Peptides against a protein of PDB entry 5YCA. Designs and how they scored, part 14

Target 1, 132 residues: chain A of PDB entry 5YCA
Amino acid sequence: RSLPAERNPLYKDDTLDHTPLIPKCRAQVIEFPDGPATFVRLKCTNPESKVPHFLMRMAKDSSISATSMFRSAFPKATQEEEDLEMRWIRDNLNPIEDKRVAGLWVPPADALALAKDYSMTPFINALLEASS

## One batch from the design tools (peptide)

Design b1_p15_2_s2 (made by RFdiffusion4, then SolubleMPNN; from b1_p15_2, 7 letters changed)
Fold by OpenDDE base, seed 4:
Structure b1_p15_2_s2 (fold): chain B 132 residues (1-132), chain A 15 residues (1-15)
Amino acid sequence: as target 1 above (132 residues)
Amino acid sequence: MEELERAQRALFEED
């Protein structure tokens, strides 16, 4: 598959130690029609544009938002490029369906596979290890 | 850029 050419400079080094990022994660309880659910969020600011994005994990089952990962990694991606990647994820990985939340969510192993492709491994490791 | 921020907030809205 083809990923967007320009990547967020925050993710220039996929080999960095993830442990300093763990305490930067924050838990948040969100109310949904069927009751409350806890999410863990990590604020990721593009050092060039100064635009922040939040990487998101469902606390209970550790599902990660692939949509949020893509949008953080590729800030200048077109809608067509995003659609192609989300279709690839549906065809090749194991996304979950949750009617409460938008976007495409994947289990931890799939999130780490995407993290390798997007050069986001330290950030996803931290998000997965953070307390909720 | 504002559009991307709004889109991310929409991740917690019911489809």
Scores: peptide ipSAE 0.036, ipTM 0.668, DockQ to the pose 0.094
Fold by OpenDDE base, seed 5:
Structure b1_p15_2_s2 (fold): chain B 132 residues (1-132), chain A 15 residues (1-15)
Amino acid sequence: as target 1 above (132 residues)
Amino acid sequence: MEELERAQRALFEED
């Protein structure tokens, strides 16, 4: 697969300590037609453009939004590039289908694999370790 | 469906 050439400068160093990011996560209860569900979110602001994106975890099963990871990591990606990556994820990883939420969601192990590819490991570690 | 859209928006928007 081919990932977009330009990456969010927020993710320039994949080896940084994730601990300081844990308290920056926030739990949010969202009411859906079939009942409430809790999500954990981490606000990630592109230091260059100042545009924020939220990385998201479903609290119950710790699934992570791969779509939000991709959009945060690659701010200038085309829709075609995103579609290609999402197809790759579907074919090579273990995404889940949740009718309540948009995007493609993956289990923790897959999220960490993607995090390595996107240079987002500290952020995904923090998101996974945060309380809900 | 409308409630789902509101929930989705709340999930992705800054609060």
Scores: peptide ipSAE 0.043, ipTM 0.703, DockQ to the pose 0.922; fails the geometry check
Fold by OpenDDE base, seed 1:
Structure b1_p15_2_s2 (fold): chain B 132 residues (1-132), chain A 15 residues (1-15)
Amino acid sequence: as target 1 above (132 residues)
Amino acid sequence: MEELERAQRALFEED
């Protein structure tokens, strides 16, 4: 697969200590037709464009939104590039189906694999370690 | 793409 050429400068170093990011995460209870569910979110702001994206984790099973990861990592990606990556994820990883939420969601191990590909490891580690 | 992002923003509140 081919990932977009330009990456969010926020993710310039995949080896940074993740612990300072943990307290920046926030838990949020969302009401769905079948009941409430808790999510953990981390606001990630592109330091150049100042555009924020939220990385999202379902608290219960720690599933992570791969779509949000991709959009945060690749701010100038086309829809075609996103579709290609999401198809790759479906074919190569273990995404879950949750009709309550938008985008493609993956389990923690897959999220960390994507994080390595997108240079987002500290952010995903923090998101996974944060309390809910 | 834009519609999905709107859905996510509607789902989760910003600080």
Scores: peptide ipSAE 0.040, ipTM 0.679, DockQ to the pose 0.327; fails the geometry check
Fold by OpenDDE base, seed 3:
Structure b1_p15_2_s2 (fold): chain B 132 residues (1-132), chain A 15 residues (1-15)
Amino acid sequence: as target 1 above (132 residues)
Amino acid sequence: MEELERAQRALFEED
């Protein structure tokens, strides 16, 4: 697969300590037709453009939004590039089917694999360790 | 900013 050429400068160093990011995560309860569900989100701001994106986790099973990861890591990506990556994830990883939420969601192990590819490991570690 | 917020929120919506 071919990932977009330009990456968010926030993720220039994949080896940084993730622990300072844990308290920056926030829980959010959302009402759905079949009842409430809790999500954990982490605000990630591009230091150049100052544009924020939110990384997102389902509190219950720790599924992570691969879509949110991709959009944060590659803010200048085209829709075609996103579609290509989402297809790759469907074909090579283990995405979760959930009718309530948009985007492609993956289990923790797959999220960490993507994090390595996108150079955002500290942020995904923090998101996974945060309380809900 | 408002459009960005809506886009982020859309990831939690069924439609």
Scores: peptide ipSAE 0.038, ipTM 0.672, DockQ to the pose 0.123

Design b1_p15_2_s3 (made by RFdiffusion4, then SolubleMPNN; from b1_p15_2, 5 letters changed)
Fold by OpenDDE base, seed 4:
Structure b1_p15_2_s3 (fold): chain B 132 residues (1-132), chain A 15 residues (1-15)
Amino acid sequence: as target 1 above (132 residues)
Amino acid sequence: MEALEEAQRRLFEED
């Protein structure tokens, strides 16, 4: 597959220690028609554009939003590029189906595979290890 | 489909 050419400079080094990012994560309870659910969020700000994106984890089953990962990693991606990547994820990984949430969500192992591709490993490790 | 958009829009409690 072909990923977008320009990547968020926040992710220039995939080998950084993730530990300092753990306390940056925050839990949030969101109300849904069938009841509340807790999410863990990590604010990721593009140091060049200053535009923030939130990486998101479902607290209960540790599913990670692949859509949020992609949009944070590739701020200038076209809709077509996003659609192609999401189709690739559906065909090659193990996304979950949850009618309450937007975007495509994947289990931890798949999130780490994507993190390697997007150069986001420290951030996803921190998100997975944070308390909820 | 609420979680992604909702979390992105709400305030983030920073240090």
Scores: peptide ipSAE 0.051, ipTM 0.718, DockQ to the pose 0.290
Fold by OpenDDE base, seed 1:
Structure b1_p15_2_s3 (fold): chain B 132 residues (1-132), chain A 15 residues (1-15)
Amino acid sequence: as target 1 above (132 residues)
Amino acid sequence: MEALEEAQRRLFEED
């Protein structure tokens, strides 16, 4: 597959220590038709454009929003590029189905695989390790 | 389904 050419400069180094990012995460309980669910979020701001995106984890099963990862990593990606990547994820990883939330969500191992591809491993490690 | 950005805004408030 081909990923977008331009990546968020926030993710220039995939090998950074993730621990300083852990306290930057925030937990929030959200009410859904079938009951409450806790999410953990990490605000990721593009240091050049100053545009933020929130990386998101479901606290209970640690599912991560792959769509949020992609949009944060590739700020100038087209809708077509996103669609192609999401199809690749469906075909090659193990996304979950949760009709309560938007986007494509994946389990922790898949999120870390994507994080390596997108050069954002420290951020996903922090998101997964943060308390809920 | 609503757009992801709209969902994020609704679910999580910025400080």
Scores: peptide ipSAE 0.047, ipTM 0.698, DockQ to the pose 0.365
Fold by OpenDDE base, seed 3:
Structure b1_p15_2_s3 (fold): chain B 132 residues (1-132), chain A 15 residues (1-15)
Amino acid sequence: as target 1 above (132 residues)
Amino acid sequence: MEALEEAQRRLFEED
């Protein structure tokens, strides 16, 4: 696969300590037809453009939105590049099926694998460790 | 900014 050329400068160092990011996460309850569900979000702001994106986790099973990760890591990516990566994830990882939510969601182990590829490991570790 | 935040919120919805 071919990832986009330009990456969010927020993720220039994949080795940083993740613990300061944990208290920055926030829980959010969303109502669905079959009842409420809790999500955990982490606001990630591009230090150059000042444009924020939110990384997202389902509180119950810790599934992570791969779509949110990709869009945060590659803010200048085309729709074609996103489609290509989402297809790769479907073919090579273990995405879940949830009719309530948009985008492609993956279990924690797969999220960490993607985090390594996108150079955003500290942020995914923090998101996974945060309370809901 | 507001439009972007709304787009992010929509990732929680099927539609």
Scores: peptide ipSAE 0.041, ipTM 0.678, DockQ to the pose 0.122
Fold by OpenDDE base, seed 5:
Structure b1_p15_2_s3 (fold): chain B 132 residues (1-132), chain A 15 residues (1-15)
Amino acid sequence: as target 1 above (132 residues)
Amino acid sequence: MEALEEAQRRLFEED
């Protein structure tokens, strides 16, 4: 696969301690037709463009939005590049199906694999460890 | 930026 050439400068160092990011996460209860569900979100702001993006986790099963990760990591990616990556995820990882939410969601282990590829491991570790 | 915010919102919408 071919990832986009330009990455969000927020993710320039994949080895940073994730602990300081944990208290920056926020839990939100969202109402769906079949009942409420809690999500944990982490606001990630591109230090150059100042454009914010939220990384998202389903609190219950810790599924992470791969779509959100990709869009945060690659702010100048084309739709075609996103589609290509999402297809790769479907073919190579273990995305979950949830009709309540848009985008592609993956289990924690897969999210961490993607985080390594996208250089955003500290952020995903924090998101996974945050309380809900 | 508005488009990005809209995309984020849609991640919580049903397909």
Scores: peptide ipSAE 0.041, ipTM 0.676, DockQ to the pose 0.114

Design b1_p15_2_s4 (made by RFdiffusion4, then SolubleMPNN; from b1_p15_2, 6 letters changed)
Fold by OpenDDE base, seed 5:
Structure b1_p15_2_s4 (fold): chain B 132 residues (1-132), chain A 15 residues (1-15)
Amino acid sequence: as target 1 above (132 residues)
Amino acid sequence: SAALAEAQRRLFEED
């Protein structure tokens, strides 16, 4: 597959210590029609454009939003490029289906594989280790 | 569903 050419400068170094990011994560209980569910969110701001995106984990099964990872990592990506990557994820990884949430969500191992591809491993490690 | 849409807004956007 072909990923977008330009990446968010926040993710220039995939080897950084993730532990300082853990306390920046926030747990949030959200009321859905069928009942409450807890999510963990990490606000990631592009240091140049100042545009924020939230990385997100479902607390119960640790599924992570691949769509949010992609949008944060590739700020200039087109919808076509996003669609191409999401199709690749469906064909090659193990996304879950949940009618409560939009976008494509993947289990922790798949999220870490994507994090390596997108150069955002510290952020996904922090998100996975944060308390809910 | 409006209720579902509002829940999703709280999840994906600023508080």
Scores: peptide ipSAE 0.339, ipTM 0.862, DockQ to the pose 0.897
Fold by OpenDDE base, seed 3:
Structure b1_p15_2_s4 (fold): chain B 132 residues (1-132), chain A 15 residues (1-15)
Amino acid sequence: as target 1 above (132 residues)
Amino acid sequence: SAALAEAQRRLFEED
């Protein structure tokens, strides 16, 4: 697969300590038609464009939004590039199906694999370690 | 549904 050429400068260094990011995560209860569900969210702002994206974890099973990871890491990606990556994830990882949420969501191990590819390891470690 | 759309808005956007 081919990832987009330009990456969010927020993720320049994949080796940074993740622990300062943990208290920046926030648990949020969302009311759905069939009942409430808790998510943990981390606001990630591109230091150049100032555009924020939220990285997200479902509290119940720790699934992570792969779509939100991709959009945060590659803010100038085309829809075609996103579709290509989402297809790769479907073919090579283990995404879950949940009709309540948009995009592709993956289990923690898959999220960490994507984090390495996207240079987001500290942010995904923090998101997974944060309390709900 | 409208309720589902509102829930998804709160999940992906700032409150």
Scores: peptide ipSAE 0.332, ipTM 0.860, DockQ to the pose 0.890
Fold by OpenDDE base, seed 2:
Structure b1_p15_2_s4 (fold): chain B 132 residues (1-132), chain A 15 residues (1-15)
Amino acid sequence: as target 1 above (132 residues)
Amino acid sequence: SAALAEAQRRLFEED
């Protein structure tokens, strides 16, 4: 597969210690029509553009939003590039289906695989370790 | 539904 050429400079170093990011995560209870659900969110701001994206984990099963990872990592990606990557994820990883939430969500192991590809490992590790 | 849309907004955006 082909990932977009330009990556968010926030993710320039995949080897950073993730532990300082853990307390930056926030648990949030969202009221859905069928009842409440808890998510853990980490605000990731592009240091150049100042545009934030939230990385997100479902507290119950630790599923991570792959779509949000991609959009944060590749702020200038085209819709075609995103569609290609999401199809790759469907074909090669193990995404889950949840009608309450938009985008493609994947289990922790898959999220870490994507994090390596997107240079986001510290951020995903922190998101996974944060309390809910 | 509007309720679902609002819940999703709260999840993906800042309050």
Scores: peptide ipSAE 0.339, ipTM 0.861, DockQ to the pose 0.878
Fold by OpenDDE base, seed 4:
Structure b1_p15_2_s4 (fold): chain B 132 residues (1-132), chain A 15 residues (1-15)
Amino acid sequence: as target 1 above (132 residues)
Amino acid sequence: SAALAEAQRRLFEED
């Protein structure tokens, strides 16, 4: 697969300690038509463009939004590039299906694999360790 | 539905 050429400068160093990011995560209960669900979110702001994206974990099963990871990591990606990556994820990882949420969500191990590819490991580790 | 769409907005965007 081919990932977009330009990456969010927020993720320039994949080796940083993740623990300072843990308290920046926030748990949020979202009311859906079929009942509430808790999510943990981490606001990630591109230091150059100042555009924020939320990385997100479903508290119950720790599924992570791969779509949000991709969009945060690659701010200039085309829809075609995103579609290609999402297809790769479907073919190579273990995404889940949840009618309540948009995008493609993956289990923790898969999220960490993607994080390595996107240079987001500290952020995903923090998101996974944060309280819900 | 509108309710679902609103819930998702709260999840993916800032309030």
Scores: peptide ipSAE 0.343, ipTM 0.862, DockQ to the pose 0.865

## One batch from the design tools (peptide)

Design b1_p16_1 (made by RFdiffusion4)
Fold by OpenDDE base, seed 3:
Order: sequence, then C-alpha cells, then structure tokens
Structure b1_p16_1 (fold): chain B 132 residues (1-132), chain A 16 residues (1-16)
Amino acid sequence: as target 1 above (132 residues)
Amino acid sequence: SAEEDAAFLEELEPLF
C-alpha cells in the first residue's frame, strides 16, 4: 500500500521515550443511549499548523481509533487516501465496528503495527499505558 | 477543560 507523502512533523522521530507523554493523557466518561463508557485521549498538536487532534482509546478493551491515528499522522491526506488505508486495515488487520462512535477501531497489537507504519510508536505506547 | 471535552466529543461522535 501507499501512504500519503507528507507526515505530521510531530512524528519525525519514532524512537523517542514515550514515558513523558503518559501523564498528558486524560480519561473522559461519555454517555451513550445504552449507558456510559470511558475513553482515554491524548492531545497531539501539529507544530506547523497548530491544529490539534485527539488519539483515542476505549478504556474497557483498549481498542484504539485507527482513523484518528491516520488523520493526525497525515494532515494533508485526501479522503480517497484515507478510504484506501481503511480498506487495507479491514483486509489485513482485525478491526471492530462500534455504531456508537466514529471511525475504524483496532485492538492494541494492531494499533502498534499501525504506529510503526505511521512513525507514532511513542504516542501509542503512552496512550496504551495511561490509566483510565 | 470544558472546551477540550467538547472538542473530543465532536471528534468521537458519528457524522449523520
């Protein structure tokens, strides 16, 4: 597969220590029609555009939003490029569908595989290790 | 903050 050419400068070095990012994560309880659910989020700001995106984890099963990872990593990606990557994830990984929330979600092992591809390993490690 | 909570909710909710 082909990923977008331009990547968020925030992710220029995926070998950095992830531990300083852990306390930057925040838990939030969201009310749904069938009851509450807790999410963990990490605010990631593009140093050039100053536009923030949240990386997202479901607290209960540690599923992570692949859609949010992609949009944070590739700020100039087209909708077509996103659609192609989401199709690749459906065909090659183990995504889950949850009608309560937007985007395509994947289990922790798959999230770390994507993190390697997107150069986001420290950020996903921090998100997974943060308390809920 | 309340602003960040609202921004997160906006990103999380399905588009209709």
Scores: peptide ipSAE 0.371, ipTM 0.844, DockQ to the pose 0.624
Fold by OpenDDE base, seed 5:
Parts: C-alpha cells; structure tokens; sequence
Structure b1_p16_1 (fold): chain B 132 residues (1-132), chain A 16 residues (1-16)
C-alpha cells in the first residue's frame, strides 16, 4: 500500500520515550442513547500548523481509532488516500465499526502495527497505558 | 477544558 507523502512533523522520531505523554492523556465520559461510555484521548498538535487532533481509545476494550491516527499523521492526505488506507485496514487487520462513533477502530495490537507504519509508536503506547 | 471536550466530541460523533 501507499501512504501519503507528507507526515506530521510531530512524528518525525518514533523512538522517543513515551512515558512523558501518559499524564497528558485525559478520560472523558460520553453519553450515548444506550448509556455512558468512557474514552481516553491524547491531544496531538502539529508543531508547524498548530492544528490539534485527538488520538482516542475506548476505555472498555482499548480499541483505538485508526481514523484519528491517520488524520493526525497525514494532515494533507486526500479523502481518496484515507479511503485506500481504511480499505487496507479492513482487509489486513481486525477493525470494528461502532455505530455510536465515527471512524474505523482497531484493537491494541493492530493500533501498534499502524503506529509503526505512521511513526506514532510513543503516542500510541502512552494512549494505551493511560488510566481511564 | 470544556472547549477541548467539545472539540473531542466533534471528532467522535458519527456526523463527522
């Protein structure tokens, strides 16, 4: 598969220590028609554009939004490029689509695989280790 | 913050 050419400079080095990012994560309870659910989020700001995105995890099963990862990693990606990557994820990983929330979500192991591809390993490790 | 909470909801909601 092909990934977008330009990547968020926040992710220029995926070998950095993730532990300082853990306390930056925040838990939020969201009310849905079927009841409340807790999410953990990590605010990631592009140091050049200053545009933030939230990486997000479902607290209950630790599923992570692959869509949020992609959009944070590739700020200039086209919709076609995103669609191509999401199709790849559907064909090669173990995603879920929850009707309550937007995007394509993946289990922790898949999220870490994507993190390696997107050079986001410290951020996903922190998101997974944060308390809810 | 409340503003960040609202921004997160916008990213999370199926409408977006």
Amino acid sequence: as target 1 above (132 residues)
Amino acid sequence: SAEEDAAFLEELEPLF
Scores: peptide ipSAE 0.375, ipTM 0.846, DockQ to the pose 0.619
Fold by OpenDDE base, seed 1:
Structure b1_p16_1 (fold): chain B 132 residues (1-132), chain A 16 residues (1-16)
Amino acid sequence: as target 1 above (132 residues)
Amino acid sequence: SAEEDAAFLEELEPLF
């Protein structure tokens, strides 16, 4: 598959120790029509543009938003590129659909696979290990 | 912060 050409410089080094990022994660309880659910988020700011995105995990089953990963990783991606990647995820990984929330969500193993592709491994490891 | 909490909610909001 083809990923966008330009990546967020925040993710220039995929080999960094993730542990310093763990305490930067925050848990938030969100109220939905069918009840509350806890999410863990990690604020990721593009050091050049200064635009932040939240990486996000459902606390209960550790599903991670692939959509948020993609948008954070590829700040200049077109809608067509995003759509193509989301279709690839649907066809090749094991996404879950939750009508309560936007985006395409994937289990931890899939999230780590995407993290490798997007050069986000430390951030996803931290997100997965953070307490809720 | 409250602002970040609100921003996070916006990112979670379904489009349908």
Scores: peptide ipSAE 0.386, ipTM 0.849, DockQ to the pose 0.640
Fold by OpenDDE base, seed 4:
Structure b1_p16_1 (fold): chain B 132 residues (1-132), chain A 16 residues (1-16)
Amino acid sequence: as target 1 above (132 residues)
Amino acid sequence: SAEEDAAFLEELEPLF
């Protein structure tokens, strides 16, 4: 597959220690029609554009939003590039679609595979280890 | 912050 050419400079080094990022994560209880659910989020700001994105984890089953990862990693991606990547994820990984929330969500192992491709490994490790 | 909580809700909200 082909990923967008320009990547968020925040993710220039995939080998960094993730542990300092853990306390930067925040848990939030969200009310849905069928009851409450807890999410863990990590705010990631592009150091050049200053535009923030939240990386997102469902606390209960540790599903992570692949859509949020892609949008954070590739700030200048077109909608066509995003659609292509989401189709690849559907065809090659094990995503879930939850009607309560936007985006395509994947289990932890798939999230870490994507993190390697997007150079986001420290951030996804921190998100997975944070308390809820 | 309350502002970030609200922003997070916007990101989670499904598109209809």
Scores: peptide ipSAE 0.373, ipTM 0.845, DockQ to the pose 0.624

Design b1_p16_1_s1 (made by RFdiffusion4, then SolubleMPNN; from b1_p16_1, 9 letters changed)
Fold by OpenDDE base, seed 4:
Structure b1_p16_1_s1 (fold): chain B 132 residues (1-132), chain A 16 residues (1-16)
Amino acid sequence: as target 1 above (132 residues)
Amino acid sequence: DEEEEEEFLKELDPKD
């Protein structure tokens, strides 16, 4: 498949040690009509544009928002490019679509596969290891 | 941090 040409320079090195990123993660309890749910988030700021995005993990099942990953990795992606990638995820992975929250969510193994594709492995490893 | 919590809620909002 084709991914957007320009990637967030934050992810220029996929081989960095993820450990320093773990304490940057934050847990947040969110109230929904059917009860509370805890999320772990990692604020990732594009060092050039200074635009932040949160990477997101559901604490309970460790599902990670693939949509948030894509938007963080590809800041200049068109809506069409995002739609195409999300369709690919639907067709090739087994994403969760939860009406309570935005985006497609994938289990840890799939998140790490996407992280490799998007060159953001250290950030996803940190997000997965962070306390909830 | 309340500001970041609000920002996160916005990104998580299914209406967006």
Scores: peptide ipSAE 0.649, ipTM 0.924, DockQ to the pose 0.591
Fold by OpenDDE base, seed 3:
Structure b1_p16_1_s1 (fold): chain B 132 residues (1-132), chain A 16 residues (1-16)
Amino acid sequence: as target 1 above (132 residues)
Amino acid sequence: DEEEEEEFLKELDPKD
């Protein structure tokens, strides 16, 4: 598969220590028609454009939004490029599509595999280790 | 914090 050419400069170094990012994560309880659910979020701001995106984890099963990862990593991606990557994820990782929330969600091991591809391993490690 | 909670809800919303 082909990923977008330009990546968020926030993710220029995939080898950085993730531990300073853990306390920057926040838990939030969301009310849905069928009951409440807790999410853990990490606000990631592009240091050049100053545009923020949230990385997202479901607290119950630790599923991570692959869609949020892609949009944060590739701020100049076209809709066609996003659609292509989401199709690849559907075909290769068997993601969860929950009608209550946007995007494709994957378990921790698959999230870390995507993180390596997108050069954002420290941020996903921090998101997974944060308390809920 | 409350403003960030609202921003997060917008990104999480399936928009259906």
Scores: peptide ipSAE 0.648, ipTM 0.924, DockQ to the pose 0.675
Fold by OpenDDE base, seed 5:
Structure b1_p16_1_s1 (fold): chain B 132 residues (1-132), chain A 16 residues (1-16)
Amino acid sequence: as target 1 above (132 residues)
Amino acid sequence: DEEEEEEFLKELDPKD
């Protein structure tokens, strides 16, 4: 697979301590037709563009949105590049597609594998360790 | 806060 050339400078150093990011996470209860569900989110702001994206975790099973990770990591990605990566995820990681929410969702271990690929390890570790 | 909650809902929305 081919990942986009330009990455969000927020993720320039994959080796940073994730601990300071944990208290930045927030839990949010969302009302759906079939009932409420809790999510944990981490607001990640691109230091150049100042555009924020949320990384997001389902509290119930700790699934993380791979789509949100990709969009945060690659701010200048084309739709074709995103589609290519999402196809790779479907073919290799057996993601969850939930009608209630956007994107492809993956379990923690797969999220960390993607985090390594996207240089987002501290942020995903923080998201996984945050309380819901 | 309320503003960020609204922003999050937009990103989570399957219609987007």
Scores: peptide ipSAE 0.651, ipTM 0.924, DockQ to the pose 0.578
Fold by OpenDDE base, seed 1:
Structure b1_p16_1_s1 (fold): chain B 132 residues (1-132), chain A 16 residues (1-16)
Amino acid sequence: as target 1 above (132 residues)
Amino acid sequence: DEEEEEEFLKELDPKD
C-alpha cells in the first residue's frame, strides 16, 4: 500500500517520550441509544495549519479509531487515499465497525502498528495509558 | 471544556 506524501508535522518524531501527553487526554461519557459508553480522547492540533483532530479510544476494550489516526496524520489526504487505506485496514487488521460511531476501530496492538506506519507512536501510547 | 466535547461529538458522529 501507499500512504499520502504529506504528514502532519506534529508527528515528525516517532521516538519522543509519550508520558507528557498522558495528562492531556480526556475521558468523556457519551450516551448512545444502547446506553452510555466512555471514550478517551486526545486533541491533536497541526502546528502548521492549526487544525485539530481528536484521537479516540473506547475505554471498555481500548479500541482505537484508525480513521481518526489517518485523518490526523495526513491532513491533505484525498478521499481516494483514505478509502484505499481503510480498505487495507479491513483486509489486514479485521477492524471493528460500530454503527454508533464513525470510522474503523482496531485493538491496541493494531493501533500501535498503524501508529508506527503513521509516525504517531507517542500519541497512541499516551492514549492507551490514560485513565478513563 | 464544553466546546471540545462538542467538537469530539462531531468527529465521532457516524453521519460525518
Scores: peptide ipSAE 0.648, ipTM 0.924, DockQ to the pose 0.593

